# Ledger of designs, part 178: peptides against a protein of PDB entry 2Q3Z

Target 1, 272 residues: chain A of PDB entry 2Q3Z
Amino acid sequence: YVLTQQGFIYQGSAKFIKNIPWNFGQFEDGILDICLILLDVNPKFLKNAGRDCSRRSSPVYVGRVVSGMVNCNDDQGVLLGRWDNNYGDGVSPMSWIGSVDILRRWKNHGCQRVKYGQCWVFAAVACTVLRCLGIPTRVVTNYNSAHDQNSNLLIEYFRNEFGEIQGDKSEMIWNFHCWVESWMTRPDLQPGYEGWQALDPTPQEKSEGTYCCGPVPVRAIKEGDLSTKYDAPFVFAEVNADVVDWIQQDDGSVHKSINRSLIVGLKISTKS
Target 2, 254 residues: chain A of PDB entry 2Q3Z as posed
Amino acid sequence: YVLTQQGFIYQGSAKFIKNIPWNFGQFQDGILDICLILLDVNPKFLKNAGRDCSRRSSPVYVGRVGSGMVNCNDDQGVLLGRWDNNYGDGVSPMSWIGSVDILRRWKNHGCQRVKYGQCWVFAAVACTVLRCLGIPTRVVTNYNSAHDSNLLIEYFRNSEMIWNFHCWVESWMTRPDLQPGYEGWQALDPTPQEKSEGTYCCGPVPVRAIKEGDLSTKYDAPFVFAEVNADVVDWIQKSINRSLIVGLKISTKS

## One batch from the design tools (peptide; made by RFdiffusion4, then SolubleMPNN)

Design b2_p26_6_s2 (from b2_p26_6, 13 letters changed)
Fold by OpenDDE base, seed 5:
Structure b2_p26_6_s2 (fold): chain B 272 residues (1-272), chain A 26 residues (1-26)
Amino acid sequence: as target 1 above (272 residues)
Amino acid sequence: KTVEVSEDGFHITLSDEERTLVLRLV
């Protein structure tokens, strides 16, 4: 999970999987330096460099920072997401074959956002960065339920207490979604949540004011412990094969609008 | 669909076939 430079990213539907070859390239020349630059331009560093640096020994902290910095939302992050099929002023997300080119472009253009990414691109770049930083990481693809022949989309609705979609937040509809899982201890949590942690660098919802997601223990999601930081309800929704409506309260807490049975999505990790 | 869940993820084995990806931003 650290040493593997090449692998496959899975795409498609619950019934049909497309494997995309991907060169993670975490050991390529200069890539580690770029990852360090990524840390040095993150908002937390800019706000308080000393505090940020002191926390970089924590994979929990670093994972969360990377989740936020792989996307360019709210910061000088790496990738700009685009889903409207208008990629003429950049590179189509489907054309990328590795993380190295993306990271080099980002750095070489003065940390300007690279156009364009989608979920698997975000996940793959995050995977590269996290591996560079010594955090065992794998890409995960989640598919909608195989029971629905009609390619049921994963739909996440985040609503305020009044049932309104928060702000200009878009409804994300996916037939699949990619994120990463990183292996780490969770000293910030109760014992037992060590292991794989879900992180999602695709900009979807803000967490603590930044488009980032996780880390959250995979175990917590499995067991339905949605109180577990970070962003357990959101990740739970992502792995849920059904439509999940969430109500976000002023305190940042997220609750299901309806009582639904726990439905686990279909997931495939990157073949290494 | 409920699948077996492990501590390291929700892994399944599926058949490989290329299909159109659908992404919607509403």
Scores: peptide ipSAE 0.028, ipTM 0.505, DockQ to the pose 0.028; fails the geometry check
Fold by OpenDDE base, seed 3:
Structure b2_p26_6_s2 (fold): chain B 272 residues (1-272), chain A 26 residues (1-26)
Amino acid sequence: as target 1 above (272 residues)
Amino acid sequence: KTVEVSEDGFHITLSDEERTLVLRLV
């Protein structure tokens, strides 16, 4: 999980699994230097370089920084996400075959965001960076099923009496989603949470004011310990969530309209 | 309500009037 440069990223659905070859390329020339630049342009470094550098010995700290810096939201991060099939002013997320070209483009253009990425691209780049920094990391794909109802979290959309949704937030629902898992100790947590930690570099929700996610122990998610930092409730929702539409009446009463369950039907990690 | 479909799923964008999304524990 550190030495492997070639691998596969799984996509598609649980019923129709597709994989793409991916060159992580963590040992290619200049890639380590680019990863170090990534650390040196992160908001925490810019705020206090000495403090940031002193914390880089912690894989927990570094993992969280990388999760935030792989996306360009809120910082000089690597990739801009786009999902509307309008990629004419950049590179289609579907055309990437490795992390090296992405990282080189980012660096060579003065740390300007690379257009464009989606979940597997974000995950793959994060995997490359974390491996470069000596953190064992794998890409994970979760395939969702709409038929099971074992989620502990609800995504609720409030609608008026006419079926119009109220509020100002957008949500992403995936047929599949990719993130990374990194192996690390968790001295900041109670014993037993060492091992694989989930990190999600795809910009979805803000954590402590930044589009980042994790690290959170995979064990905590499996056991339903949603109090465990970082971002356990969000990661849990990525694997197990129900989408519920609520109709809110003028009197404040709420009625359930539609229920759609999204749960992980199959989890696949990088096999090489 | 706007739904954008991609290979990895779909993105739902709600208008200001429609956007009350709440994540809650069951």
Scores: peptide ipSAE 0.016, ipTM 0.454, DockQ to the pose 0.074; fails the geometry check
Fold by OpenDDE base, seed 4:
Structure b2_p26_6_s2 (fold): chain B 272 residues (1-272), chain A 26 residues (1-26)
Amino acid sequence: as target 1 above (272 residues)
Amino acid sequence: KTVEVSEDGFHITLSDEERTLVLRLV
């Protein structure tokens, strides 16, 4: 999980799993230097360099910084997300085949955001950076992932009598979503939460004022310990949120539709 | 109910028939 430079990122759907080859390239020339630049331009370093540097021995701290810096939201981060199929002024997220070109473009253009990324691109770049920094990391794909903005473990849709979604709904279900898992000890938590930690660099929700997510123990998510930092409720919802459809009548009344089955996330890690 | 897909093609709302019980996070 540190030494492999080539791998696959899983995409598609739960019924039709696809993968793309990806060059993580963590040992390519200059990539480590770029990763260090990424740390040196993070808001915490700019605020207090000494404090930031003193904490870089903690994979928990570094993981959280990287999850925030891979996206360009709130900082000089690497990638700008875009999902509307308008990529003419940049590079289509679907055209990337590795992290190296992205990181080099970012650095060579004065740490200007690279256009454009989506979840697997964010995850793959984060994976490269974390591996460069000596943190064992893998890309994870979850099919039918929930984007739960209120972390209530429910994705609620309001529909009219014809089943059409009403209004602007911020809570959505992705056909798939990618993030990373990193192996680390968690001395900041109670014993037993060492191991794989989920981190999500895709800008979805703010955590402590910044678009970042994690690290949170995969074990905590599995066991439903939502009190565990960081961002356990959000990550739990990404993989376990139930979908609730509400039917809104013309009179404004709302009633719950009948659900026969549960939507549960299918998690698959990369082969790298 | 029908399967609804957002304009960007990545956000979906599944009909009851399309919902499946799959493996939970392990």
Scores: peptide ipSAE 0.010, ipTM 0.468, DockQ to the pose 0.078
Fold by OpenDDE base, seed 2:
Structure b2_p26_6_s2 (fold): chain B 272 residues (1-272), chain A 26 residues (1-26)
Amino acid sequence: as target 1 above (272 residues)
Amino acid sequence: KTVEVSEDGFHITLSDEERTLVLRLV
């Protein structure tokens, strides 16, 4: 999981699985230097370099930093996400064939955000960086399907009586999503949570004020232990959640209008 | 309720009128 520079990223849907070749290129010339620059421009380093550097021996800490720095939200991160098919002022996310070009562009343009990425691009770049830093990492693709299952989490859309959505949070439902899993010990947790840890560099929710996600033990997610750091409820929802539409009446009563269960139908990991 | 599929086919977006997502633990 560290040594492989080329692999495949799985895309598409559970009904139609697609893959794309991807050059991770963690051992190509200059890539390690770029990864170190990524660490040196992270907000924690800029705030307190000594404290940041003292924690770089922790894969947990580094993983969390990388998760935040692969996206350009809140910092001088690598990629700007875009999903509206308007890529004329940059590169279409579908055009990328490897992490190396992205990282080189980022560095060569003074650590300016590279346009554009989507989930597999974020995941692939994160995978490259983490591997480069010596953390065993793989890209994971989860395919969602409608399934009637009990979930511990509900994704709820609230509407008023006029059908207007109440609230300020906008989220997309993915037909598939990519993130990374990294192998590490978790001395910050109870014994047994060592192993694969989920990290999601796609900017979706803020964790402790930064668009980052994880690391969270895959085991914790599988066992439904949502109390574990970091971001277990969010990651759990990515793999198993019910989507519920609620109508709120003027009297404060809430009525369920639609119930759709989203479950991961298939998980595919890069073994390469 | 209009569900829009992105042109790339990778994302499902609810209409602007339906985008509010609240995650709740059951």
Scores: peptide ipSAE 0.017, ipTM 0.465, DockQ to the pose 0.066; fails the geometry check

Design b2_p26_6_s3 (from b2_p26_6, 13 letters changed)
Fold by OpenDDE base, seed 4:
Parts: structure tokens; C-alpha cells; sequence
Structure b2_p26_6_s3 (fold): chain B 272 residues (1-272), chain A 26 residues (1-26)
């Protein structure tokens, strides 16, 4: 998880899993220096360098910083996200084949945001940076699939009697989402939460005023401990949801159908 | 993609360019 430079990022759907080759390249020339620059331009360092540096021995702290700095939201971060398929003024997220070129472009252009990334690109770059900093990390892909039956998260869809989703918005579950898991001890938590920690560098929600997410123990997510820092409710929502279809009949009656087939939660991690 | 969470943390709205997913924590 630290030494491997080549790997695969899983994409697609639970029924049709695809992977793309990815060069993480954490040992390529200059990449460590770029990762250190990333730390040195983070808002916490700029605010108080001594305090930031004193905390860099904590993988919990570093993981959270990296989660925020891989996206360019709120800071001099690496990647700008875009999902509208209009990439003419940059590089299509689908064209990237490794983290090295992205990181080099970022540095070489004065730490200007690189256009563009999506979830797997964010995750892959975060994985490279974390590995480079000595934190065992893997990319995780979550597919729309039934996995954990014990989620307290309900996804409610209103469907007509024909099974069609009612409403102007096609409520579609994302086909997949990517984030990273890093191996950490969690001395800041109760015993038992050591191990894999979820971190999400894709800008989705602000945590403590910054677009970052995690680290949160994977165990806490599996057990439904949503009180566990950081950002457990957000990560829980990404991985574990029971899909409840509310079928509205013509008579106005609502029938609750638990569609266990649409459970969000098939998580596949990279082995490299 | 945007994630909106209610103040009480029990309602989550996941929105991408083409889709919105409403989640309720129970």
C-alpha cells in the first residue's frame, strides 16, 4: 500500500465492473517535494506554520489536510472538479492515467488548480500524496450494490404504480464513487477504531469550514457509529443506504417497498 | 456533486449534475 506505484482504479457499476490502469508514482522524481509543497501551502500552515508542522507527525491530521488540499476549493489545492462533460479549457478527467502529471502540472504552474478532476482522479491523487508521506493508502470504489443490510440510512424514492420514479428530478444513485482509505491508529478515539480510515478528497461538503472529509474509521461506518469523528454521517451516507421505494398508487395509498436490490454499498478497494 | 446535510444531520441531499438523491438517517 505504500510501495506499489502501479495499480488499478475500479469504475463502472456493480454489475459491470471496469478498471483503469493508474500510475500513482509516489516515488517518481520530485513527487515527494511536491507533496511537501502541498503541505506548506495549506491554510493551516499559512495561518500558523509552527502549529501545522508540529502536527504533521499525526496521520490523522495529515490525512485531513491532504483531503482538503487535493481539491482546490477554499485553498491552493490541486484539482478543480467538473462533471458537465465540458472540458475544452482543460484536460478531461477521463484522460488522466496517473497522479504524477497532475501533481507536476500543479507545481509547475505555481500551485494553480489543475483542470479537471472527478472522484477517481481526486482519490488517486490523494492516494499518491498519502503514500508519498508514508501513510498506507488505497483507493476505494463504492458501487450501487446490496452489501450491508444493517444500515440505518434510508433512501426514499417515490414511484408510481408502474415503478416509475415520480418527480421532476431523476433520482438516480451515483453509479460509483471513489475515495481513499488509509491505515491509521486513532489515539484520538476510543480503543478499537484503529485500522482503515475513510478519507474523501472530492469536494462535496464542508467539514469545519473546509471541503474535506475524514478520517473516519471504516469500522465506525460499518457499525453505524455516526458520532465518530470525522464526518461519519457523510461517509455513512456514501456507503450504506437502504433503498426504500414508496409506491404511490392512484388511490393515494402509499406502499412501502424495501428494494434490497438497490442497496448502495458494494465497496471494492484497490489491491495495489 | 453537492452534498447538503440538514442542521439536525438526519437528512442528506446528494446532488450531481443530473441527479438528486435524498437520504434520511433513521
Amino acid sequence: as target 1 above (272 residues)
Amino acid sequence: KTVEVSEDGFHILLTDENRTLELRLV
Scores: peptide ipSAE 0.016, ipTM 0.411, DockQ to the pose 0.095; fails the geometry check
Fold by OpenDDE base, seed 5:
Structure b2_p26_6_s3 (fold): chain B 272 residues (1-272), chain A 26 residues (1-26)
Amino acid sequence: as target 1 above (272 residues)
Amino acid sequence: KTVEVSEDGFHILLTDENRTLELRLV
């Protein structure tokens, strides 16, 4: 008697899919002014206004500034990230319906950080800002296909500076990440790297001392040219769904340690 | 958290442990 154990495929409870429209609102009144304020409060402007302004004609430079300023890490940036489900002193990342409200709140509160964001919120705000500044930008989502049995869930382990897993932090299994891609020429690189450039405003790793990421040519990532500026190894890891170990330092800074398990994430870019 | 793109390419499904959020990019 082969007991056919009817494996109850526990169809996970049909999670209520809420369709939330995201209004980028790059053309709404006052949004351009807010984007200009964002540039004027960036650390590079504060250090040398003339030099910063002279470089604003470069989408490479502006993209890098915006990726840093969308998060409030190391500067007067827009959003504070939070992932621990404790949002009582702010707005849940899941409650936002557009970038406009976030940007207006930021400005109206004297450029104080808005609580709270997660990857898609950071990406959406960055997309709005970059579009306002005339840079063609789209939101990109990388997700592990649930249908791939080997979908290595991006398990973000928070480790202390000693490499110890902080046991009390719930293993955040990130099966998706969002960033932006911006269209620009790359005169600072070899010919052929023009086109879509990846930028990540989610504070994950410091690049040149600031929580920013990119721009890096999507082509460079595709071809495995990890020497390409900026932050190609990091973006390569994001696309390939590597296990990321977060190392929290004593100063509260979180550094990403990339353990390369090359599982190719499915990158879907929204055609804007 | 899972991200899925809708068939029409205009919606991103963000799934966490508690709920799925469908973002319509407009």
Scores: peptide ipSAE 0.019, ipTM 0.428, DockQ to the pose 0.023; fails the geometry check
Fold by OpenDDE base, seed 3:
Structure b2_p26_6_s3 (fold): chain B 272 residues (1-272), chain A 26 residues (1-26)
Amino acid sequence: as target 1 above (272 residues)
Amino acid sequence: KTVEVSEDGFHILLTDENRTLELRLV
């Protein structure tokens, strides 16, 4: 997981799994320096450099910083997310084949946000950075249920009494989502939560005021321990949740309908 | 966006300025 520079990112759906080749390139020239720059421009360093540097020995701390810095939300982070298929002023997320070009572009343009990323791009860049920093990391892909390929777990559907979706909500539909898992000890938690920790660099929700997610023990998610820091409820929802549809009737009454077809059902991690 | 877990621990409410999502934990 640390030594492998070439790998695959899984994409597609549970019905049709596609992998894309990806060059992580953590040992390419200058990449480690860029990862160190990423740490040196993070908000915590800018606020108190000495305190930030003293905490860089903690994979928990570093993982959380990297999760926030891979996206450009709230800081001088690496990637700007975009999902509206309008990429003319940048690079399409689908065009990237490795993390190295992204990181080099970010550095060479004075730490300006690179356009554009989506979940697998965020995850892949985070994987490269964490590996550079000596943290064993893999990319994880979760596929939505085969019954609903077009559901982002973040979409509320309003349906009429006939089950028809009401409203022109241009919501991003994802057949899959990608994040990373990093291997680390958790001395800040009760014993038994060492091992794989989920981190999500895709800007979805704010955690403690910053678009970041994790680290949270994969074990805690599997056991349903939603009290475990960081962001256990959010990560739990990403891996196993039913979508609640709101059905509005003609009389104005609203009823809840549980759509189990939207459950994220298949998790695949990189082997190398 | 805000994330809220229901008191019973079985639902997550995701709210932003434009939408609310209720997820049932399974």
Scores: peptide ipSAE 0.015, ipTM 0.391, DockQ to the pose 0.204
Fold by OpenDDE base, seed 2:
Structure b2_p26_6_s3 (fold): chain B 272 residues (1-272), chain A 26 residues (1-26)
Amino acid sequence: as target 1 above (272 residues)
Amino acid sequence: KTVEVSEDGFHILLTDENRTLELRLV
């Protein structure tokens, strides 16, 4: 999980699993330096370098920082998410074949956000960075098991060019979502929560004011321990929830959409 | 965005400025 530079990212649906080859490239020249730059431009470092550096020995801390910095929301992060199929001013998320090009572009442009990413791109870049920093990490794809493929399984928030969630334009119901799982001890939790920790770099929800998610023990999610930091309720919902959507219209009217489709389906992780 | 868990622990509310998602935990 640290040494493998190449792998597959699983995409598609539970019925039609697709994969894309991905070059993680954590050992390619300059990638470690870029990962260190990523740490050095994070908001916590900028606020208090000494405090940030003192905490970099913790994979929990680093994982959380990386989760936030892989997306460009709230910081000088790597990727701008976009889901509207309008990629003319950047690179289509579907065009990426590895993390190295993304990271190099980010660095070479003065740590400006790279256009564009979607869930698997975010996950793959996070995987590269975490592996580069010595944290065993794999990309995980969760497929919707709903018999009805039209079920709103993953609320992908459409974000505009400014990273703002635009309301109703979540046209793309993804039949899958990608995040990462990292292996670490959790000395900050009760015994037994060591092992795989879910981290989600796709900017979906703010955690403690930053678009980041995790680390949360996979065990906690499986056991339904929603009190476990970080972001257990959110990750649990990604894998176990029916969605009721309350949309407030410009006129102040509220529309309720109920989707009762089973969101949780087949989870596939990279073997490499 | 805010994340709130219901008292019963079976619902999660994800709220932003224009939208609230109520997630029913299975």
Scores: peptide ipSAE 0.017, ipTM 0.361, DockQ to the pose 0.329

Design b2_p26_6_s4 (from b2_p26_6, 15 letters changed)
Fold by OpenDDE base, seed 2:
Structure b2_p26_6_s4 (fold): chain B 272 residues (1-272), chain A 26 residues (1-26)
Amino acid sequence: as target 1 above (272 residues)
Amino acid sequence: KKVEVSEDGFHIVLENEKRKLVLRLV
């Protein structure tokens, strides 16, 4: 997982699985330096360099920092997410074929956000950075399936009278989603939660004030231990959720529309 | 972001401008 520079990122749907070739390139020249810059421009370092540096020995800490810094939300992070097909002022997320170009662009432009990313781009860049920093990491793709109704979570979307989702929800509605899993011990948790930890660099929800997610033990998610830090409820919802559509009327009343079960029917991880 | 625990303690509601997530705690 650390040594693999090239791989595949799985995309599509459960019915139509496709993969894209991706160059992670964690060992390419200058990439380590860029990863270190990423750490050095993180908000925690800027606030207290000594404290930040003292914690960089923890893959838990580093993973969380990287999750936040791969997206440019709230910081000088790497990628700006966009899902509206308006990519004319940047690079289409679908055009990327590797993390190296993204990271180099970010660094070469003074740590200016790179336009644009989507989930697999965020995940792939995070994977590169984490691997570069010596954390075994893989990209994970989850495919949504409409067939399973056994979710413990409800995701509610508001729709207007025309059935349109209110606000920009494009980032929250996926036929698939990508994140990363990193192998680490969890001395900050009870025994047994070592192993794969989910991290999601796609800016979806704030965790402790920053758009970051995880690390959370994959085991905790599987076992339904939603009390486990970090962000277990959110990650659990990415894996298991019922979607409830609510229609907001002009009078402000909210009515339940259709209940759709969105369950991750298939999980695919990059193989080294 | 709003986080609320249900009175029964079995549900967590996560709400932001974009979505409302109801977690059923088992």
Scores: peptide ipSAE 0.013, ipTM 0.369, DockQ to the pose 0.083; fails the geometry check
Fold by OpenDDE base, seed 1:
Structure b2_p26_6_s4 (fold): chain B 272 residues (1-272), chain A 26 residues (1-26)
Amino acid sequence: as target 1 above (272 residues)
Amino acid sequence: KKVEVSEDGFHIVLENEKRKLVLRLV
């Protein structure tokens, strides 16, 4: 998880699982320096360097920063996401075979966003950076059955007290999605939530104003404890393809409900 | 319920009066 530089990224669908070899390369020359630059150009450092540096002893803090900085949304992050097959002004996400080239390109071009990434590329780069920073990390792929046209592929929506769906929401679902899990203690949470923490560097939703996600205890997700920081409801939906209902009562109180979807998610983690 | 496929063929849009679901085909 820290020492392994070569691995596999799982892609495809539940019916057609594909793996691609990936060079994480966290120990290659200059990669540590690039990871440190990544930290030094993050918005929190730019706002208050002393405060940011003082918090770098926390893998929770660092993980959250890295999840935000691997994408170029909101900051001088590493990768620009693109999914429309128009990659002529960059590199196709499918062409990457490792994180090292991406990170070197980012640095060598003055921390300009690298074109282009998709979920597995974001996850793989995040994995490299986190491993380089001494945080045990693995790439996770979740496969959703996109073909169930009859499945309410609902991720998250609000309901009133009568069970009626409220608001206009646009949601995006992929055939598969990749993120990372990092091993860390969670002194900021109740006991028992140490271990694997989910982090998602793919820009999807804003968390505290930034396109980042996690860390959230994998245990909390498995147990349905959606109150845990960070971003438990979002990650829960990604992992289980379940619907998270936010029920607003007449008194303005909001309750969380978990509805099992007909979609069975298959989660596969890298073994090393 | 409205079902549309994007011009690029990578997205399926499912829309009703209250919600828009975008399925990205990878």
Scores: peptide ipSAE 0.018, ipTM 0.408, DockQ to the pose 0.059; fails the geometry check
Fold by OpenDDE base, seed 3:
Structure b2_p26_6_s4 (fold): chain B 272 residues (1-272), chain A 26 residues (1-26)
Amino acid sequence: as target 1 above (272 residues)
Amino acid sequence: KKVEVSEDGFHIVLENEKRKLVLRLV
């Protein structure tokens, strides 16, 4: 996981799994330096450099910083997310084939946000950075799976009586989401939570005031321990959600319809 | 996208300009 520079990112749907080749390039010239710059421009470093540097020996701390810094939300992070298919003023998320170009662009433009990323781009860049920093990391893709019956979370959509989702139709039915898993010990937790930790660099929810997610033990998610830091409830929802459609009738009554076809549950990790 | 976790920690609201998704932790 640390040594592999090329691999595949899984995309598509549970019914149609597609992979894209991706150059992580963590050992390419200058990439390590860029990763160090990323650490040096993080808000915690800017607030107190000595304290930040003293904590860089902790993969838990570094992982959380990287999760926040791969997105440009709240800081001088690497990527700006965009999902509206309007990429004319940047690079389409679909056009990226590796992390190296993204990181070089970011650095060469004075740590200005690179346009644009989506979940797999965020995950891939995070994977590169974490690998550069010596943290074993893999990209994980979670597909919507109709077969995942173990969902403890309900995704609620409000629909009208005709089954139409109320609100502006988000054109993006994401049949998948990507994040990373990093291998680390968790001395800050009870014994047994060492191993793979989920981190999500896609800006979705604020954690302690910053768009970051994790690290949270994959084991904790599997066992349903939602009290485990960091962000266990959020990550749990990403992997184990049932879709519940709420149909509002004309009389104001709300009917609950469980749409099992949109169950989130098939997780695939990169082999390389 | 606005993602909001309810204060009680049992609801995740995913809101974009086009869709409000309420995730209920059960």
Scores: peptide ipSAE 0.013, ipTM 0.418, DockQ to the pose 0.102; fails the geometry check
Fold by OpenDDE base, seed 4:
Structure b2_p26_6_s4 (fold): chain B 272 residues (1-272), chain A 26 residues (1-26)
Amino acid sequence: as target 1 above (272 residues)
Amino acid sequence: KKVEVSEDGFHIVLENEKRKLVLRLV
């Protein structure tokens, strides 16, 4: 998980699993220096360098910083996300074959955001950075992922009697989503939450004012402990949300039409 | 079938006669 520089990122769907070769390249020349620059341009360092540096011994702290800095939202982060198939002013997310070129481009252009990334690109770059910093990390793909905006563990679609969706409740279902898991102790939590921790560098929602997510113990997610730091409800929803179609009748009554719980939650991690 | 991308580029709206699906682009 630290020593492997080559790997595969899983993509596609639960029924049609695909993988792409990826060069993580955490030991290539200059990559460590770039990772240190990434830490030195983070908002917490800029605010209080001494405090930031004193906390860099904590993989919990570093993981959270990296999660925020891999995306360019609210900071001088590495990647700009784009999903509209209009990549003419940059590089298509599908064109990347490794993290090294992305990180080098970021540094060489004065820490300007690299165009463009999507979930697996964000995850792969985060994996490279975390590995470079000595944190065992793997890329995780969850197929048929769901995002629960209201943290009720349900993705709710309201439909009229004719099956038409009512209102702007846009909860997001993905064919797949990628994030990272890092191995660390959690001295900040109760005993038993050491091990794999989920981190998500894809900008989705703000956590404590920054587009970052985690670390949260995978065990906490499995056990349904949503009170566990950080961002347990959001990560839980990505893995365990049920898709519920509601039909609203003319009388205003709402009826559950379909439970699509079976559509969410095939998780595959990289082997190395 | 209507496909729209949000201004922020993070959401896709898929709409047909029977269904509106908003996808968060991850």
Scores: peptide ipSAE 0.044, ipTM 0.621, DockQ to the pose 0.071; fails the geometry check

